# Designs tried in a protein design run: peptides against a protein of PDB entry 6MBK. Part 53

Target 1, 240 residues: chain A of PDB entry 6MBK
Amino acid sequence: GFEMVNFKEEGFGLRATRDIKAEELFLWVPRKLLMTVESAKNSVLGPLYSQDRILQAMGNIALAFHLLCERASPNSFWQPYIQTLPSEYDTPLYFEEDEVRYLQSTQAIHDVFSQYKNTARQYAYFYKVIQTHPHANKLPLKDSFTYEDYRWAVSSVMTRQNQIPTEDGSRVTLALIPLWDMCNHTNGLITTGYNLEDDRCECVALQDFRAGEQIYIFYGTRSNAEFVIHSGFFFDNNSH

## One batch from the design tools (peptide)

Design b1_p23_2_s3 (made by RFdiffusion4, then SolubleMPNN; from b1_p23_2, 13 letters changed)
Fold by OpenDDE base, seed 2:
Structure b1_p23_2_s3 (fold): chain B 240 residues (1-240), chain A 23 residues (1-23)
Amino acid sequence: as target 1 above (240 residues)
Amino acid sequence: MHGKSDKSEEEINEGVKKILEMM
């Protein structure tokens, strides 16, 4: 058992409601609850996805649009998950002018500006696509697609995306994992995986947790997908 | 990482409850 709690320094995280032992499978999330590139293809976005090369090439953008379409759909299956997401993020796309000015003295400024430019270009591209493409007419975003919407979705995906196997296990895809993204991360051994037999994400405890303690998990090193958002290109050589 | 949020603890936990009911 676990519950969401607002911790002073870490913000929201999971708190154990019982003692959890090291290596105990304490959290699992079945594929049916995930927002994936596959679920995007099977959604109202599917027709547009099948026609747009960028959506096909960039799974993170496909997830961002999937998230936006589902957010705009009152009866979406993912509404319970979407309501748990923050309205804003501490990502570079939300940096104020003063924060950007402070970063100008750092090497990070180039990456921040690159991300801004890439995101702006993507927005401009997709704004035109949504306005002009026949398969965009059924999207709930048709008349309500702003840069603020796009940066939120991109930031949501950037901060919460995971690599998981496809349903057939033949490839890797991207997913947003409800409940999973509620955990704060720590450095350590990867305690997360995907059980293909049960078709679920699985998390085992890194250590013993007592009732009332915050549960930390380790998802592994940053996925190449975050790098794609920042760089606009997939770097093949990023060691997983 | 969930981290900082403008959402209330109650709002998030309501969502969590609903998700758990869908499992």
Scores: peptide ipSAE 0.563, ipTM 0.932, DockQ to the pose 0.561
Fold by OpenDDE base, seed 4:
Structure b1_p23_2_s3 (fold): chain B 240 residues (1-240), chain A 23 residues (1-23)
Amino acid sequence: as target 1 above (240 residues)
Amino acid sequence: MHGKSDKSEEEINEGVKKILEMM
């Protein structure tokens, strides 16, 4: 068992409510709960997706729009998940001027500027699409699509997107995984995967956790720069 | 989880509870 707790330094994370043993399957999330490119195609966004080449080419943008559409839908299946999401992020799109200045001395600055530019361009493009495209008329965000909304959705996806297999296992797709994305990260071995037989995401414990301890997971090898840019995490002792 | 929330622990955990009920 686990619960969400606001930890002083890390913010919200999962806390164990019982002892969890190393290698124990403590968390699984069935495909039906995931927000995927496929679920985006099957949603109110589907008609627009089918006609917009950028949505088709960029699964992360499709997920961002899917997230915005579902957020704007009071009866959305994903409202419980959306309720758990942050309101703001530590991604470059939220950096203050001083934070950007600090990064000017690093290689990360190029990626930050690229992200700003790309996000602004995407917003401008999709603002026009939403206002003019016939299939956008039914989108619940039509009259309420701001840059702040787009920044939030893009940042949500950047920090939370995962590659998972398609249902038949023949390809990979992108997914937001409820509950899973609540865990904070640590260095270690990958303890996450997708079980195709049971059609679910699975997380096994990296180590023993006692009741009351924060549960950390590891998704893969990344540099601190990649963590900051994509996930907003920073590890002082990152060995990668 | 990465990011800042304007919600309480209780509100977030209510979401968690609902998700778990949907499994």
Scores: peptide ipSAE 0.632, ipTM 0.959, DockQ to the pose 0.864
Fold by OpenDDE base, seed 1:
Structure b1_p23_2_s3 (fold): chain B 240 residues (1-240), chain A 23 residues (1-23)
Amino acid sequence: as target 1 above (240 residues)
Amino acid sequence: MHGKSDKSEEEINEGVKKILEMM
């Protein structure tokens, strides 16, 4: 029903291969295909997760490490998904010197510097953990954990993390959702949800799409500024 | 899709195909 296409102005997005009607459930992703905090706990990362307070407290960092471990694993179940991910992102962690200089005149520079500092501190912490912790010895990234790796994983999670219900529906957890994150976004009604009965993410068409048209989805208004703030990688030191 | 890829459209679509086969 869809394929990835490199659109001139928008980059990669989904194109319809058939006509899709408004409100049609055209895309669903079962829980088994998601990268979640639970799948991280159940992976090779699980033993380290069980002993590291930061991984336990910060589900987004757990997802970042899960993503890195699976990327470094040739036989990973998620290799097909990882193959679809960008190599670079438009997050502040990828800003060039000129972009940072341009932002120096703006209030946004403080947030950018905070992201850099926090990410660097997290990297330094986990570099030490990976080198010294007994449960890190089995991680496929033990001898190949660079700042660039961590920056990529953090940016992947920052741009793609979603809240979904736990299997029992009692709580929320974080997930990377294959196929969904390949769609470009438009303004409109939220067209995404989670079906607990079928245990899947569901996306309904915002409008009619003809075969050959780009498919857009909408899962919430996140301003770029709100996206930066709500990515959860910012320790707001405002715990007064 | 947010971000830039150094991969070809074919490589990405191969991934998509594999994901769809796993559903």
Scores: peptide ipSAE 0.600, ipTM 0.955, DockQ to the pose 0.650
Fold by OpenDDE base, seed 3:
Structure b1_p23_2_s3 (fold): chain B 240 residues (1-240), chain A 23 residues (1-23)
Amino acid sequence: as target 1 above (240 residues)
Amino acid sequence: MHGKSDKSEEEINEGVKKILEMM
């Protein structure tokens, strides 16, 4: 029912290959296809995860390492998904000196510097962990863990992470959702959800789409500022 | 949002096809 197309203004997005009606369930992605914190725990990363406090506390970092491990694994179940991901991103971690200078006139500069500094610190920490921790010896990235790799993985997760329920529905976890992240966003009512009964992500059409039209979906109101702040640092607001 | 990518439409659609076959 859809294909990826490079649109002039929006870049890549989904184009309908058939007519889609408003409120039609046109896209679903079962949990088995998702990259989640749970799948990270169940992967080659699992032993290290069980012993590293930062991986345990920061689900986004766990997903970043999961993504790197699977990318480095030729037989990974997620290779088809990883193939669809950009090699680089327009995130603050990729900003050139001139772009950073432009941001100096904005309130965002402090957040950008904070993100850069924290990402660099995380890389330095995990570089040491990967070199010294016994459970890191089996990771496919053991001898090929660069800052560029980490920057890419963090940026991939930052731009594509979603909150979904755990399998039992008792908690919220983080996931990368294949096919889902291929859609460009529009404003409107939330047309996306998780069906716990069928254990899948579901997307319903906001409007009628004709064959040949771009399909837009609405994931929720994230301000661009919230996208920068919330995607980079899940600060546990332990509001106690 | 997928946005801009250095990948070709062919590469992405090949990935999409494979993912759909896994459903």
Scores: peptide ipSAE 0.555, ipTM 0.932, DockQ to the pose 0.578

Design b1_p23_2_s4 (made by RFdiffusion4, then SolubleMPNN; from b1_p23_2, 14 letters changed)
Fold by OpenDDE base, seed 2:
Structure b1_p23_2_s4 (fold): chain B 240 residues (1-240), chain A 23 residues (1-23)
Amino acid sequence: as target 1 above (240 residues)
Amino acid sequence: MPGKSSLSEEEIRAGVEKLLSMM
């Protein structure tokens, strides 16, 4: 029902290959394809996760490390997804000095500095953990864990994380959703949800799309400005 | 798709096709 297309102005997105009606379920992604905190726990990261309080407390950091471990693993199930991720992001962690200087005149500067400071501290902490913790010895990133790697992973998770229910539906967890990230977004009603019965993410069409039209989805307020404000890997904002 | 990819269109397309094959 859709294909990936490079749209000149908007970059990669999905195009309808047939007419899609409003409220039609046109895209679903089973849990088995998601990168989740649970999949992180079940990966090579699992032993370290079980012993590190920060990984346990911060699902977003667990996902960041999961991304790094899987990226470094040639046989990773998620290689096809990881390869579709941007190499760089328009997040505060990638702002150049001039952009930061411009932001000094704005209220956003405090959030930007907090993100920088927190990310740097997290990196320093985990660098030491990776160097010293016995369960880190088997991690594919053991000998190649840079701040740039961590910044990338954090920014990937920050821009792409989604809240989904746990398998039993009792709690909310974090997930990266393959294919979902390839859709361009519009403002409007949330057209995405999770079907617990079928254990899958579901996207319904916001409107009628004709064959050949770009499909837009909305899964939350994810403006670049809102990412700057709300996407912080802050310890205190467990709201993510 | 938010962000800048260093991958070619062909590489991205191949990745998507692989993902779709897993669905």
Scores: peptide ipSAE 0.168, ipTM 0.780, DockQ to the pose 0.604
Fold by OpenDDE base, seed 1:
Structure b1_p23_2_s4 (fold): chain B 240 residues (1-240), chain A 23 residues (1-23)
Amino acid sequence: as target 1 above (240 residues)
Amino acid sequence: MPGKSSLSEEEIRAGVEKLLSMM
């Protein structure tokens, strides 16, 4: 009951093709379509994951590497999804010198610099891992792992990661959820959840939508500032 | 959708249609 449309002011979003009622389940995404930490473990990245403590400890970094590996794989199941992702983001990692200078007058500058430093350190670490680790030789990104690639993947995960239950429902894991990423967002009640019985992400309509109207969803407050705080890509420097 | 894409609208649409076909 929806289609993708390029809206003039909001960019790509979903438009209703029929009337949708408030609280109607109009969008669902089965686990099999998600990029998850589990799918990363089950991919070509799995052997490296099993031996790298950072990948094991940081599910978001595991997703970033999973995204890069799948992007570099012509036959990846997720190619159709990856092709819909932005090539650039409005995250601090993409701020130009002028934007950073503007932020120097704000308290946010410390967080921005921290993010830059952490991302650069992570890249340097994983560049070495990819060059030297035996299990990295099978990765499709072995000869093409640039900072720009890593920045893109980190920013993709930072802006798009979701918490979902594990298959057994015992824990929370991270996922990229196709189609949800394509909806524009509004403030309101969270209308997204996970149905463990059907093993799928579910989105119910926040309000009535008429045929031809843009569909908005709400799955959490994701201010850029809150993303910086909640993205978990910040290594608390306090563990040293 | 947050972010900037270098892809054409047609390329993005084709990707989405492929994705939808897998559901």
Scores: peptide ipSAE 0.152, ipTM 0.764, DockQ to the pose 0.579
Fold by OpenDDE base, seed 5:
Structure b1_p23_2_s4 (fold): chain B 240 residues (1-240), chain A 23 residues (1-23)
Amino acid sequence: as target 1 above (240 residues)
Amino acid sequence: MPGKSSLSEEEIRAGVEKLLSMM
């Protein structure tokens, strides 16, 4: 019911190929297609994850490393998704000197510097881990782990991570959601949730869309200055 | 889609089509 299109001002987005009604389930993504902390644990990263307290404590960093490992793996299931990701972001980690200078007059500069320092410290820590830890020897990024790689992965996760339930529904975890994150956003009601019965992320239409119109969704406020977790909203009632 | 891609539209489209084929 949709296709990817390059829109002049918004960049890549989804366009309806048919009429879509408000509240219609037009997009769903099964758990098996998601990049999650659990899929990271079950990947080549799993042995290292099991031994590193930071990876265990910080699901966003686990996802960043999962993304890097899968990107470096030619046969990764997620290669088609990873290829759709931006190569650069407009996050504070990518700010140029002029952008930083502009922010020096604002309180935001402290947050930018904090994020930069934290990311740099994380990189330095994990560079050492990757170089010295026995379980890192089989990682496809072993010999190619740069700050640019880490910055990209952290920024990818920061801008695209979602909270979803674990498979048993007992807790929340973090996920990257292929296809769904290609949709551009508007203000409105949250129209994304997780269906535990079907074990899938679901997106319902915010409004009527005609064939040929761009599809917009709302998934909450994004901040480029903070690690934003997109809340996967759970539809309380399976009434959809 | 937020961010800048170094890939062409055709490459991105091919990736999306491949993803869709796996669903």
Scores: peptide ipSAE 0.176, ipTM 0.796, DockQ to the pose 0.577
Fold by OpenDDE base, seed 3:
Parts: C-alpha cells; structure tokens; sequence
Structure b1_p23_2_s4 (fold): chain B 240 residues (1-240), chain A 23 residues (1-23)
C-alpha cells in the first residue's frame, strides 16, 4: 500500500506503507476511473462532440472540454480528482511579459507564440460554438466560458494527458489518470503499461521500497510540455 | 506532483482516500 504525503522539497507524493519489492504491481487504475475521449463522448458533451469536427479531430481539446464540463458539475464522479488539480500552471500560456522577453533570445519564442495564438483562436472558435450550437445549450459551462477557463483546461490536459489503448486495443486514445498524477517521477526504465485483459493502467515498482520511503515512477522521457509541442498543437495552417 | 493545488493538505488527502476507496 501507499499514502499521500507532503514532502518538504518535492511537494505531494506517494509514500510506501509497507515494503514493496522491485517488479511488484503496487498501483493500478481501472479504465472506469479515467477521464478519456470515450468518457467525454458518453458525457453531456457527447451530442456536441458528434457534431463538431475539431472536437472529433483533437482528442486533447475533447478532454479539455470534458474537464470543464465535469468541473462545473457538482455531482461529477471526477470531482475528487479535479479538486486536486493545480489552479495555475508553468506552461507558456501562463508566461508573464518578462518570461516572454527572456525567451525572445531563444528559439523557443516561436513555439510559445504559436501555442498562444492557437489557443486564443481555439477559444474564439469554441466561444462562438457554445453560444450558437443547439447541442451546447445543456453544457454547464454555457454561461461561464472564459479564456481563463479554457487556458486552465488546455494546460491541465497538456501537462497530464497519457496515451492509452482503446477498449478493443485497436487504437490509441488520450486519458487523464487519477492517482497517477500524485506520484513524483524519476529517470529510468518505463515500468508502466496498460493491461487490456483487466482493462487497467498498471505501475510496477522500479526498485525495492521500504515502508516509509517515497515511491517514484517513470512513465515517459518527454515532459508533457515537450510532448504537446511535438504532438501537433501546431495547427499547421498549411493553407495552401 | 506537478503544480500547486488550491486545496489544503487535508482536503487533498480526503479526495485521494475517496478515489482509493473506488478502486
């Protein structure tokens, strides 16, 4: 077992409550607890999703809207998870003028500006959709959809999205994984996967942990920020 | 975990315990 602990230097993490052996399956999260593109389709967002080409094409945006709809729903199954999320992020969408000025001397400035412009354009598009589309009328965010809300949701997904298989294993989809976000990370071999037979995310211990030690996991080499930069948040407006 | 929650440690703990009870 494990428990959540606030570590002085690293913030919140997981601590072992018993000895855990290397290669032991100590943490699993069943699909039914995940926020996925599929759960978005099955939610109050489903009717709009079925009619909007951007939501259909961009699973990360579908997750962002799913997150906003569930946050606005007091009885949402995911309220306990959503409440653990940061209110702000260290993503380019939150950079202050001085941080942007510093980046002007770097090659990263083009990516920052592109991300900002794309997010602003997406917000403007979806603001109009929410105001005018018939299937948006039942969304809990209809009368309270701000840029700050959208920025938060996009940044939450950007920093926490995971690739998992679909239920049939035929495709890859996106998921937010409760409890997974509570672990601090180390470098090493990936010891995380998806068990299709049991329909769950699985984490295997990288090393022995004694009772009272912090548990570290490794599930990817790229920062989620780098993953987003590389995963095509660039709408290539290759308008030929 | 990355970022800072607006909730207290006790509220976060209660949320995690609730999630764990559903597994």
Amino acid sequence: as target 1 above (240 residues)
Amino acid sequence: MPGKSSLSEEEIRAGVEKLLSMM
Scores: peptide ipSAE 0.170, ipTM 0.791, DockQ to the pose 0.531

## One batch from the design tools (peptide)

Design b1_p24_1 (made by RFdiffusion4)
Fold by OpenDDE base, seed 5:
Structure b1_p24_1 (fold): chain B 240 residues (1-240), chain A 24 residues (1-24)
Amino acid sequence: as target 1 above (240 residues)
Amino acid sequence: SEEDSLLEALQSSNYMKVTRDLLL
């Protein structure tokens, strides 16, 4: 009922191929298709994950490394998804000097500088880990781990990380949700949940969408600063 | 340690904020 389309200004999004009614379950993504902290642990990254306290403590960083490992793996199951990801982002890590200068007059500047500093520190730390840790030798990124790679992965996760329940529903974990995360944002209500019985993310239509219309979802309550910092876009009609 | 210092900095940041909310 939908297809990926490159829209002007908004970039890639989903377009309805048929009429979709409000509250219709039009999109679901089984857990097995998600990139999660658990899938990272079960991947080639698993041995290193089990030995590195930062990977264990920071699920987003675990996802970033998972994404890098899978990107570097030609036969990765997630290659089709990874190919849909931007090569660069409009998030602070990619800001030009003029964009930083513009934000200097805003409260967001501290978050920007923090993001720069933290990302650089993370890279420096993990560069050492990858060079020295025995379990890093099997990683496909062992000989090709650049700051640009890390910046991309962190930005990819930052713009796409979501919370889902664990398989047993006892805890929450972080996930990248392929296909669903292609939906662009609009004002409304959250229309995506997780069906534990069927073990899948389920998205119902926020409104009626006619064939040929872009399908939007509501990302949740966010400030414009949060959209800029975490999602790489500015939403003019933001109600928050 | 470098690890402890980095962990502290990371945990105090908004890095764990999710971009899209799900009904949980």
Scores: peptide ipSAE 0.404, ipTM 0.869, DockQ to the pose 0.830; fails the geometry check
Fold by OpenDDE base, seed 3:
Structure b1_p24_1 (fold): chain B 240 residues (1-240), chain A 24 residues (1-24)
Amino acid sequence: as target 1 above (240 residues)
Amino acid sequence: SEEDSLLEALQSSNYMKVTRDLLL
């Protein structure tokens, strides 16, 4: 009932191919299609993950490395998804000097500097790990791990990471949700949940969508500063 | 250690904030 379309102002999004009614379950994504901390642990990254305290403590960093390893693997199951991701982002890690100067008058500048500094420190740490750790030798990124690679992966995860339950429902974990994360934001209510019985993400329509209309979801309550810092966009009609 | 210092800095940041909320 939908297709991926490049919209002139908003970039890629989902367009309805038929009329969709409010509260209709129009999109679901099984766990097996998600990139999760668990799938990272079960990948070629698993041995390194089991021995690195930062990867174990920081699920977002684990996802970033998982994304890099899968991108570098021609036969990766997630290649079709990875090819839909932007090559660059409008997040603080990509800001030019003029953009940073513009934000100096706002409280957001502290978060910008913190994000830049922390990302640089992470890269320096993991560059050494990738060069010296025995379990890094089999990683497809072993001989090609640049700051640009890391910046891209961190930004991809920052703009796409979500919380879902573990398989047994006892805990929460982080996930990238292919296809669903193509939905752009609008004001409204959260209409996506996780069905543990069927082990899938489920999205119901926020409103009626006619054939040919873009399908929007509500991302949740965020400030415009948070949208800029974490999502790389400004939402003009933000009610927060 | 360098590892401990980096962990503390990372855990104090908003890096774990999710982009899209789900009903859990």
Scores: peptide ipSAE 0.389, ipTM 0.864, DockQ to the pose 0.813
Fold by OpenDDE base, seed 4:
Structure b1_p24_1 (fold): chain B 240 residues (1-240), chain A 24 residues (1-24)
Amino acid sequence: as target 1 above (240 residues)
Amino acid sequence: SEEDSLLEALQSSNYMKVTRDLLL
């Protein structure tokens, strides 16, 4: 009922291939297709994860390393998904000097600088870890871990990380949700949930979409600053 | 330690914000 399309202004998004009615369950993604903290633990990253306090404490960083490991693995199950990810982002870590200057008069500038500083520190830390930790030896990125790699992975996770329940529903965890995360944002209501019985993310249509129309979802309440900092876009019609 | 300092900085940051909300 949908396809990936590169839209001129929004970049990649989902387009309806048939008429979709409001509240119709048009998209679902089983847990087994998600990139999660759990899948990171079960991957080649698992041994290192088990011994690194930062990876354990910061699920987003765990996902970033999971992405890097899977990207470097030709036979990764997630290769088709990873190949759909942008090679660069419009997030602060990719800002040019002029873009940073534009934000100097805003409160967002402090978050931008913080993100730069923190990301640089993280990279420096993990560079040492990858070079010296015994469990890093089997990582496919062992001999190829650049700041650009890390910046990309962190930005990918920042723009796509979602909160989902654990399999038993007792806790929440972080996940990248293939296909669904291609949906661009519009105003409305949250129309995606997690069906624990069927163990899948489920998205119902926010409105009627005709064949050929882009399928939008509501990301949730966010400030424009949050969209810029975390999603890499500005939403002019943001009601918040 | 360097690890502790970095961890504290990370935990105080907005890095944990999710981009898209799900109904939970």
Scores: peptide ipSAE 0.383, ipTM 0.858, DockQ to the pose 0.838
Fold by OpenDDE base, seed 1:
Structure b1_p24_1 (fold): chain B 240 residues (1-240), chain A 24 residues (1-24)
Amino acid sequence: as target 1 above (240 residues)
Amino acid sequence: SEEDSLLEALQSSNYMKVTRDLLL
């Protein structure tokens, strides 16, 4: 087994409660537990989704609104998951002036400014949509939709969105994968797949983990700049 | 339109990049 633990330097992660052997299937997450574009379409957001071209074209934005709607719903199935999410992120949308100043001499500054601009434009657009669109009246965020809300949701999705197959396996879609996305990064090989027969994400252990050790996964090949911009952390031992 | 301009900007961005890879 494993448990969620707040590690001093890395924040929340997963800790082994028993010895886990390399290649052992220690974690699986059925589709029904995932927050997906499909679950967004099937939620209170569905009517608006069906009428908004941006929500239809941008699965990450659909997930962001799905996350906001579920957060605003006390009886949401995903409340336990949402409560595990950070209230703030170390991503560019949360950078202070000093942090931006450190990046001014790097190529990353263009991506930072792009994120600010794009996120602000998205918020302005959807604020108007929420205020005026008939299908927005049923959304729990109708009377409470701030930039801070949107920044949080976009950052949550940006740091946690994954590609999984559709139910029939014919296409890929975007998903937030509860519990699994708590695993922090280490160098290695991809050890998570999707089992279509059982309709679940499956994660096998990258290495042996002893009881009490943090369980890491390999996120994939990323540059340090990509980790900063998309995941909100530096990985000093990045071999890429 | 505002919608078309925003869509174009969004599609050109890296916002659709996934943070964690799965074997598909």
Scores: peptide ipSAE 0.392, ipTM 0.867, DockQ to the pose 0.825; fails the geometry check

